# Peptides against a protein of PDB entry 4Z63, part 62

Target 1, 334 residues: chain A of PDB entry 4Z63
Amino acid sequence: LCLGMNDLTGNIPEDLFHLKRLNLLGIQENRLSGSLSREIRNLSSLVRLDVSWNLFSGEIPDVFDELPQLKFFLGQTNGFIGGIPKSLANSPSLNLLNLRNNSLSGRLMLNCTAMIALNSLDLGTNRFNGRLPENLPDCKRLKNVNLARNTFHGQVPESFKNFESLSYFSLSNSSLANISSALGILQHCKNLTTLVLTLNFHGEALPDDSSLHFEKLKVLVVANCRLTGSMPRWLSSSNELQLLDLSWNRLTGAIPSWIGDFKALFYLDLSNNSFTGEIPKSLTKLESLTSRNISVNEPSPDFPFFMKRNESARALQYNQIFGFPPTIELGHNN

## One batch from the design tools (peptide; made by RFdiffusion4, then SolubleMPNN)

Design b1_p12_8_s4 (from b1_p12_8, 7 letters changed)
Fold by OpenDDE base, seed 3:
Structure b1_p12_8_s4 (fold): chain B 334 residues (1-334), chain A 12 residues (1-12)
Amino acid sequence: as target 1 above (334 residues)
Amino acid sequence: SSSSWVTSVDPD
């Protein structure tokens, strides 16, 4: 049943929960309110539940042990409170969990040993606190992780050295500290292609350690951290780099010539730093800007990107990396 | 003026 993208109000009719053969319930993008009914437990054949973009409130019901076929739960942009229900945190069937932009709180706890099918996790923009869960690498299929805009104090866990499944990772605006440790750990994630760390590491030095290596890194976003230092030499070895945003930092020195050697680099923002010297001539030779052959069919993160052009402007949402216009921004350097 | 930055957080 697909009733998304309407102006439906009120609660879900109770009789809907008698549909025991229902595989898909999509009621997203409405004005449905109240608590999400526990009677969802009666939908034993449910594979996909989309309740996103509504006015739901209260705690998410702890009924996911009665939903053995549930692969997709989308509840982003609601007013859910409390934690992740125990049955949801132990779901062996769940592939994708999206609870972005809610009011979920407490410590983030997932039983990754039980969640054997989990490949995408979006918990961005919630009220989770404490430390990043050290056992996330035990989710052996977990590829996409958005934990941005939570209050995860401290450092990236050492256990993330073993996060082999991790491909897309956002920790933007999560009160993280120690960028040197974070990069030192995350370099061991051999499948890591997208790393977003914006609004963390306030005033720290961007490490220029030549021993750091991100072989498969395509997207690096470390904007608005007030980072000191220079363009990191280790980044020059990330030959697949497509998008680099280091804007709104305190980076100094010259923009190195190797920045123009990235064949796939189509978006570069180094604006609002303190770079000096000349613009590298190699930037005029970026193949991605001269040839239209950007492979649009590359895998992208499941979480959206946002571009703020001005502090007062509405952020533009980009669902795919290739939605970004080809850009070189070097403005506002002194 | 290039006052842009990329993030993955929901706008306020």
Scores: peptide ipSAE 0.281, ipTM 0.834, DockQ to the pose 0.856; fails the geometry check
Fold by OpenDDE base, seed 1:
Structure b1_p12_8_s4 (fold): chain B 334 residues (1-334), chain A 12 residues (1-12)
Amino acid sequence: as target 1 above (334 residues)
Amino acid sequence: SSSSWVTSVDPD
């Protein structure tokens, strides 16, 4: 049953939960309100539940033990409160959980040992607090992780060295500290292609440790951190780099010539820093900007990107990396 | 002035 993208209002009729053979319930992008009924437990054949972009409130019901076929739960952009229900946090069937842009709170706890199928987790823009869950690497299929805009005080857990499944990771605006430790840990994530760390590490030094290596890094975003230092030499070894945003920092020195050696680099923002010297001539030879043959069919994170142009402006949403226009921004340096 | 930066955070 797909009723998304309408102007439906009120609560879900309770009789809808009598549809025991229902595999897909999509009621997203409506004005549905009230609590999500516990009677969803009666939808024992449910594979996909999409209630996103509604006005739902209250706690998410703890009934996911009665939904053994549930693979997809999309609840982003609602008013859900409380924590992740225990049955949801232990779901062996769940592949994707998206609860972005809610009011979920408390400590983030997932039983990753039980969540054997979880491959995508979006909990961005919630009210989770405490520390990053150390056991996330135990989610052995977890590839996409957005935990941005939560209050995860402290450092990236040392256990994330073992996060082999991790490919796309955002921790933007999560009150993280110690960028040197974070990068030192995350470099061990051999499948990591996208790393977004914007609005963390306030005023720290961007490490220039030549021992750091991100072999498969395609997207690095570390904007608006007030980071000091220079363009990090270790980044020059990330030969697959496609998007780099280090804007709104306090980075100094020259823009190195190796920045133009990235064959796939199509988006570069170094604006609003303190870079000096000349623009590297190598930037004029970026193959990605001269050739039209950019492979648009590359895997992208499940979580959206946002470009904030002005402090007061609404951010533009980009659902894919290749949705970004080819860009070289070097403005507002001295 | 280009004052853009990228994030994965929902707009405020």
Scores: peptide ipSAE 0.300, ipTM 0.844, DockQ to the pose 0.848; fails the geometry check
Fold by OpenDDE base, seed 2:
Structure b1_p12_8_s4 (fold): chain B 334 residues (1-334), chain A 12 residues (1-12)
Amino acid sequence: as target 1 above (334 residues)
Amino acid sequence: SSSSWVTSVDPD
């Protein structure tokens, strides 16, 4: 049953929950309000539940133990409060959980040993507090993780060295500290291609440790952190780099010539730093900017990217990395 | 000149 993209109001009719053979319920992009009914438990054949972009409130009902076939739960952009219910946090069938842009709170706890099928987690823009859950690497299929805009004080857990499934990771604006430790840990994530750390590590030094290596890194965003230091030498070994944003930091020194050696680099923002010297001539030879053959069919994160022009402006949403225009931004340096 | 930065955070 697909009723998305309408102007439906009120609650879900209780009689809808008598549809025991229903595999897909899509009611996204409406004006549905009130609590999400506990009677969803009666939809025992449900594979996909999309209630996103509504006005739902209250706690998410703890009925997911009665939904053994549920693979997709999309509840982004609602008013849900409380925590992740225990049955959802223990779901062995769930592949994708998207609860971004809600009012969920408390400590984030997932039973990753039970969540054997979870591959995508989006909990960005919530009110979770405490520390990052150390057991996330126990979610052995977890590839896409957005935990941005929560209050996860402290450091990236040491256990994330074992996060082999991790490919796309965003922790933007999550009150994280110790960038040296974070990068030192995350370099062990052999499948990591996208790393977004914007608005963390305030005033720390960007590490220039030659022992750091991100083999498969395609997207690195560490903007608006007030980071000190220089362009990190370890980044030169990330040959697959496509997008680099280090804007709005306090980075100094020269822009190194190796920045032009990235064959796939099509978006570079080093603006609003304290870089000095000449613009490397190698930037004029970036193959991605001279050739029209950008492969559009590469896997992308499930979470959207946003480009903010200023703190007060509406952010532009980009659903894919290749949606970004080819850019070299070096403005507002010394 | 751009005063932009990239993030994955929903707008306020």
Scores: peptide ipSAE 0.282, ipTM 0.835, DockQ to the pose 0.839
Fold by OpenDDE base, seed 5:
Structure b1_p12_8_s4 (fold): chain B 334 residues (1-334), chain A 12 residues (1-12)
Amino acid sequence: as target 1 above (334 residues)
Amino acid sequence: SSSSWVTSVDPD
């Protein structure tokens, strides 16, 4: 049953939960309100539940133990409160959980040992507090993780050295500290292609440790952190780099010539720093901008990107990395 | 030119 993208109001009729053979329920992008009914438990054949972009409130019902076939739960952009219910945090069938842009709170806890199928987790823009859950690497298939805009104080857990499944990771604006430790840990994530760390590590030094290596890194965003230092030499070994945003920091020194050696680099923002010297001539020879069309079909994070032009401007949303226009932005440097 | 930065957080 697909009723998304309408102007439906009120709550879900209770009689809808009599549809025991229902595999897909999509009621996204409506004005549905109230609590999400516990009677969802009656939809024992449910594979996909999409209640996103509504006005739902209250706690998410703890009924997911009665949904053994549920693979997709999309509840982003609602007013859900409380925590992730225990049955959801223990779901062995769940592949994708999206609860971005809610009011979920407390300590984030997932039983990753039980969540054997979890591939994508989007909990961005919530009110989770405490520390990042150390057991996330136990989710052995977890590839996409957005935990941005939560209050995860402290450092990236040491256990994330073992997060081999991690490919796309956003921790933007999550009150994280110690960028040196974070990068030192995350470099061990062998499948990491996208790393977004914007609005963290305020005033720290960007490490220039030549021992750091991100072999498969395609997207690095560490903007608006007031980071000091220079262009990090370790980044030159990330030969697959496609998008780099280090804007709105306090980085100094020259822009190195190796920045133009990235064959796939199509988006570069180094604006609003304190870089000096000449623009590297190698930037005029970027293959991605001269001769190569970047394929739109490359894997992308499940979480959206947002581009802000300034602190007060409305952010532009980009659902795909390749939605970004080819860009070289070097403005507002000293 | 207008400067920008990228993030993954929902707008306010």
Scores: peptide ipSAE 0.315, ipTM 0.847, DockQ to the pose 0.856; fails the geometry check

## One batch from the design tools (peptide; made by RFdiffusion4, then SolubleMPNN)

Design b2_p13_1_s1 (from b2_p13_1, 6 letters changed)
Fold by OpenDDE base, seed 5:
Structure b2_p13_1_s1 (fold): chain B 334 residues (1-334), chain A 13 residues (1-13)
Amino acid sequence: as target 1 above (334 residues)
Amino acid sequence: SSSSWVTTDEPLR
């Protein structure tokens, strides 16, 4: 049953929960309000539940043990409060959990040992506090992780060295500290292609440790951190780099010529730093900017990106990396 | 673009 993208109001009719054979319930992009009914437990055949982009409130009901076939739960952009229900945090069937842009709070706890099928987790823009869950690497299929805009004070856990499944990782604006430790840990994530760390590590030095290596890194975003240092030499080994944003830092020195050697680099923002010297001539020969065929069909993160303007409360949303226009921004340097 | 940065955080609803 798909009723998304309407102007539906009120709550879900209770009689809907009599549909024992229902595999898909999509009621996204409406104005549905109130609590999400506990009676969703009656939908024992449910594979997909999409309640996203509504006005739901209250706690998410702890009934997911009665939904043994549930693979997809989308509840992003609601008013949900409380924590992740125990049955949801232990779901062996769940592939995707999206609860981005809610008011969920407390310590984030997932039983990753039980969540054997979880491949996508989006809990960005919530009120989670404490530390990053050390056991996330135990989610052996977890590829996509958005935990941006929470209050995860401290450092990236050492256990994330073992996060082999991790491909897309967003931690923007999560009060993280120690960028050197974070990069030192995350370099062990050999499948990591997207790393977003904007609005963390305030005033720290960007490490220039030549031992750092991100082999498969395609997207690196570390904007608006007030980072000191220079263009990191270790980044030159990330031959698949497509998007680099290091804007709004305090980086100094020259823009190195190797920045133009990235064959797939189509978006470069180094603006609002303190770079000096000449613009590398190699940037004028970037193949991605001279050739028409950027492969648009590459896998992207499940979480959205935002281009936020300094003077505007509005951000442009980009659902795919290749949605970004080909860009070279070197402005506001000296 | 000029005077912008990329992020993945959004305003709370």
Scores: peptide ipSAE 0.508, ipTM 0.896, DockQ to the pose 0.714
Fold by OpenDDE base, seed 3:
Structure b2_p13_1_s1 (fold): chain B 334 residues (1-334), chain A 13 residues (1-13)
Amino acid sequence: as target 1 above (334 residues)
Amino acid sequence: SSSSWVTTDEPLR
């Protein structure tokens, strides 16, 4: 049953929960309000539940033990409060959990040893506090993780050295500290292609350690951190780099010529830094900007990107990396 | 534009 993208109001009719054969319930993008009924437990055949973009409030009901086939739960952009229900945090069937942009709070706890199928987790823009859960690497299939805009004080856990499944990781604006430790840990994530760390590490030095290596890194975003230092030499070994944003930092020195050697680099923002010297001539030879054949079919993160402007409360949303226009921004380095 | 940065934290509505 798909009723998304309407102007439906009120609560879900109780009779809907008698549909025991229902595999898909999509009621997203409406004005549905109130609590999400515990009677969803009666939908024992449910594979996909999408209640996103509504006005739901209250706690998410702890009934997911009665939904043994549930693979997809989409609840982003609601008013949910409380924590992740225990039955949800222990779901062996769940592949994707998206609860982005809610009011969920407390310590983030997932039983990763039970969540054997979890591959995508989006809990961005909530009120979770404490530290990053050290056991996330125990979610052996977890590929996509958005934890942005929560209050995860401290450092990236050392256990994340073993996060082999991790491909897409967002931690923007999560009160993280120690960028050197974070990068030192995350370099061990062999499948890591996307790393977003914007609005963390305030005033720290961007490490220039030649021992750092991110072999598969395609997207690196570390904007608006007030980072000091220079363009990191270790980045030159990330031959697959497609998008680099280091804007709104305090980086100094020259823009190195190797920045133009990235064959796939189509988006570069180094603006609002303190770079000096000449613009590398190699930037004028970026193959990705001269050739139209950017492979649009590459896997992307499940979480959205935003281009935020200082003067505007409105950010442009990009659902795919390739949605970004080919860009070279080097402005405001005076 | 030079007045923007990329992030994944959702802007306030």
Scores: peptide ipSAE 0.514, ipTM 0.897, DockQ to the pose 0.706
Fold by OpenDDE base, seed 1:
Structure b2_p13_1_s1 (fold): chain B 334 residues (1-334), chain A 13 residues (1-13)
Amino acid sequence: as target 1 above (334 residues)
Amino acid sequence: SSSSWVTTDEPLR
C-alpha cells in the first residue's frame, strides 16, 4: 500500500493494521500526525515501512519483535522522541534504519550482535548524546552510517579499527575531538570510501603523518573545523579521490601539485583557508573535468549531503555525490 | 562555492 506524496492528514486509521498480508506500507510525504500506533505490530508480513516526511510524534512503539520480516524502516523527518525501541535495536531482519531528522535522545544503543542484517543506519540530526557506540563494528554488514548532528562527545572509538564493513561514514557536527586519533583509527577501515567530518575537531591540527593511508577514499569532507596545518601529504596516496572539501579551515602553505594527479577528482573546495603560492598547473589537467564520459553510476552514500551557505539558513541538498557540479573552488585564500 | 561548505548535518527546519 503506497499512499506517499499526498496531503493526507490526521492519524493512520486503526483498521489499516488489519492488513495482515501487507508487505509494504508507504505513507511518506504527507501531513500525518499523532503517535505511530502500536498496532503496526499486527502487520506481521511487513517488509517495508515508510512513514518519513510526516508530523508523527511521541515514542516509536516497541513492537518490532512482532515484525520478523521487516527489512526497511524509514521514519526520517518526523517528530519522534525517546530512544530506539529495544525490539528495533535487536531486529535481526532490519537492513535499513532511517530515523534522520527527528528528536530522538539519550544514549545511542544498538545490539549489533543481534542486528545481523543491518547495512544502512541513518540517525543524523537527532538529539543523541554521550559517546559513539563502541559496538557499531559488531554490526558486521553495516556499510552506511550517518550519525551527523548529534551531541556525541569525545573521540572515535578504538574499536572502529575493526569496522571492516564501513564504507560511508558521516559524523558532521557531532562535537568530536582528536582528529589525529580519528584518522589513525579510520584508516583501518579498508572499505571506507566516504568520510564526512565537517564541523568537528575545532581548531585542531590536521595531521600530516605520512603513515596515514586511505587507499579507497573517494570522498573526504572536513570543512569548517578551523583546522590548522597544511595539505596533508598522506592524502596524495588516495588515488581514487573524487570529492575533497577542506574549506573554511585555517590551512596554510602551498596547494601541492599532486592535487591535480587525481584522475577522478571532480570537486575540489579549498576556499576560505590561508593557502599561498601559485595555483598548481596540474589542476588544468584533471581528467574528470576534461572528459565527458565519467561513469556516473557509482555507489553512493544513502545519507544526503548539504551545501550550506553562510548567508542562507537553507542548504542545498544533494542525494548523490555526482549531483555536485564539477567544481574547483580556491577563493578567499591568502 | 567560496561562501559554502559541504556537510551532512541537516539544517533544522
Scores: peptide ipSAE 0.520, ipTM 0.898, DockQ to the pose 0.708
Fold by OpenDDE base, seed 4:
Structure b2_p13_1_s1 (fold): chain B 334 residues (1-334), chain A 13 residues (1-13)
Amino acid sequence: as target 1 above (334 residues)
Amino acid sequence: SSSSWVTTDEPLR
């Protein structure tokens, strides 16, 4: 049943939960309000539940143990409070969980040993606190992780060295500390292609350790961290780099010539730093900017990107990396 | 953009 993109108001009629053969319930993009009914438990054949972009409030009901076929739960952009219910945190069927932009709180706890099918997790823009869950790497199929805009004080867990499934990782504005440790750990994630760390590591030094290596890194965003140091030499080995944003830091020294050797680099923002010297001539030879063929068919993170402006609460949303215009931004340097 | 940065931090509505 698909009832999305309407102006429906009130609660879901209780009689709807008598549809025991229902595989898909989509009621997204409405004005549905109140609590999400516990009677969802009666939808024993449910594979997909989309309640996103509504006015739901209260706690998410702890009924997911009665939904053995549920693969997709989309609840982003609601007013949900409390934690992830225990049955949801233990769901063996769940492939995708999206609860971005809610008011969920407490410690983030997932039973990754039980969540054997989880491949996408979006919990960005919530009120989770404490530390990053050390057991996330136990979610052996978890590829996409957005935990941006939560209060995960501390460091990236050492256990993330074993996060082999991790491909897309967002931790923007999560009060993280110790960028050297974070990069030292995350370099072991051999499938990591997208790393977003904006608004963390306030005033730390960007490590220039030649031992760091991100082989498959396509997207690196570490903006607005007030990072000190220079352009990191280890980044030159990330031959697949497509998007680099190191803007709004305190990086110094020259922009190195190797920055123009990235064949796939189409978006470069080094603005609002303290870089000096000449613009590398190699930037004029970036193949991605001279060739018209941007491969639109590459896998992208499930979470959106935002281009945020200092003076505006509004940001442009980009759902795909290739939605970014080809850009070289070197403004506001010394 | 010189006045912007990329993030996955969703702006407050």
Scores: peptide ipSAE 0.519, ipTM 0.899, DockQ to the pose 0.693

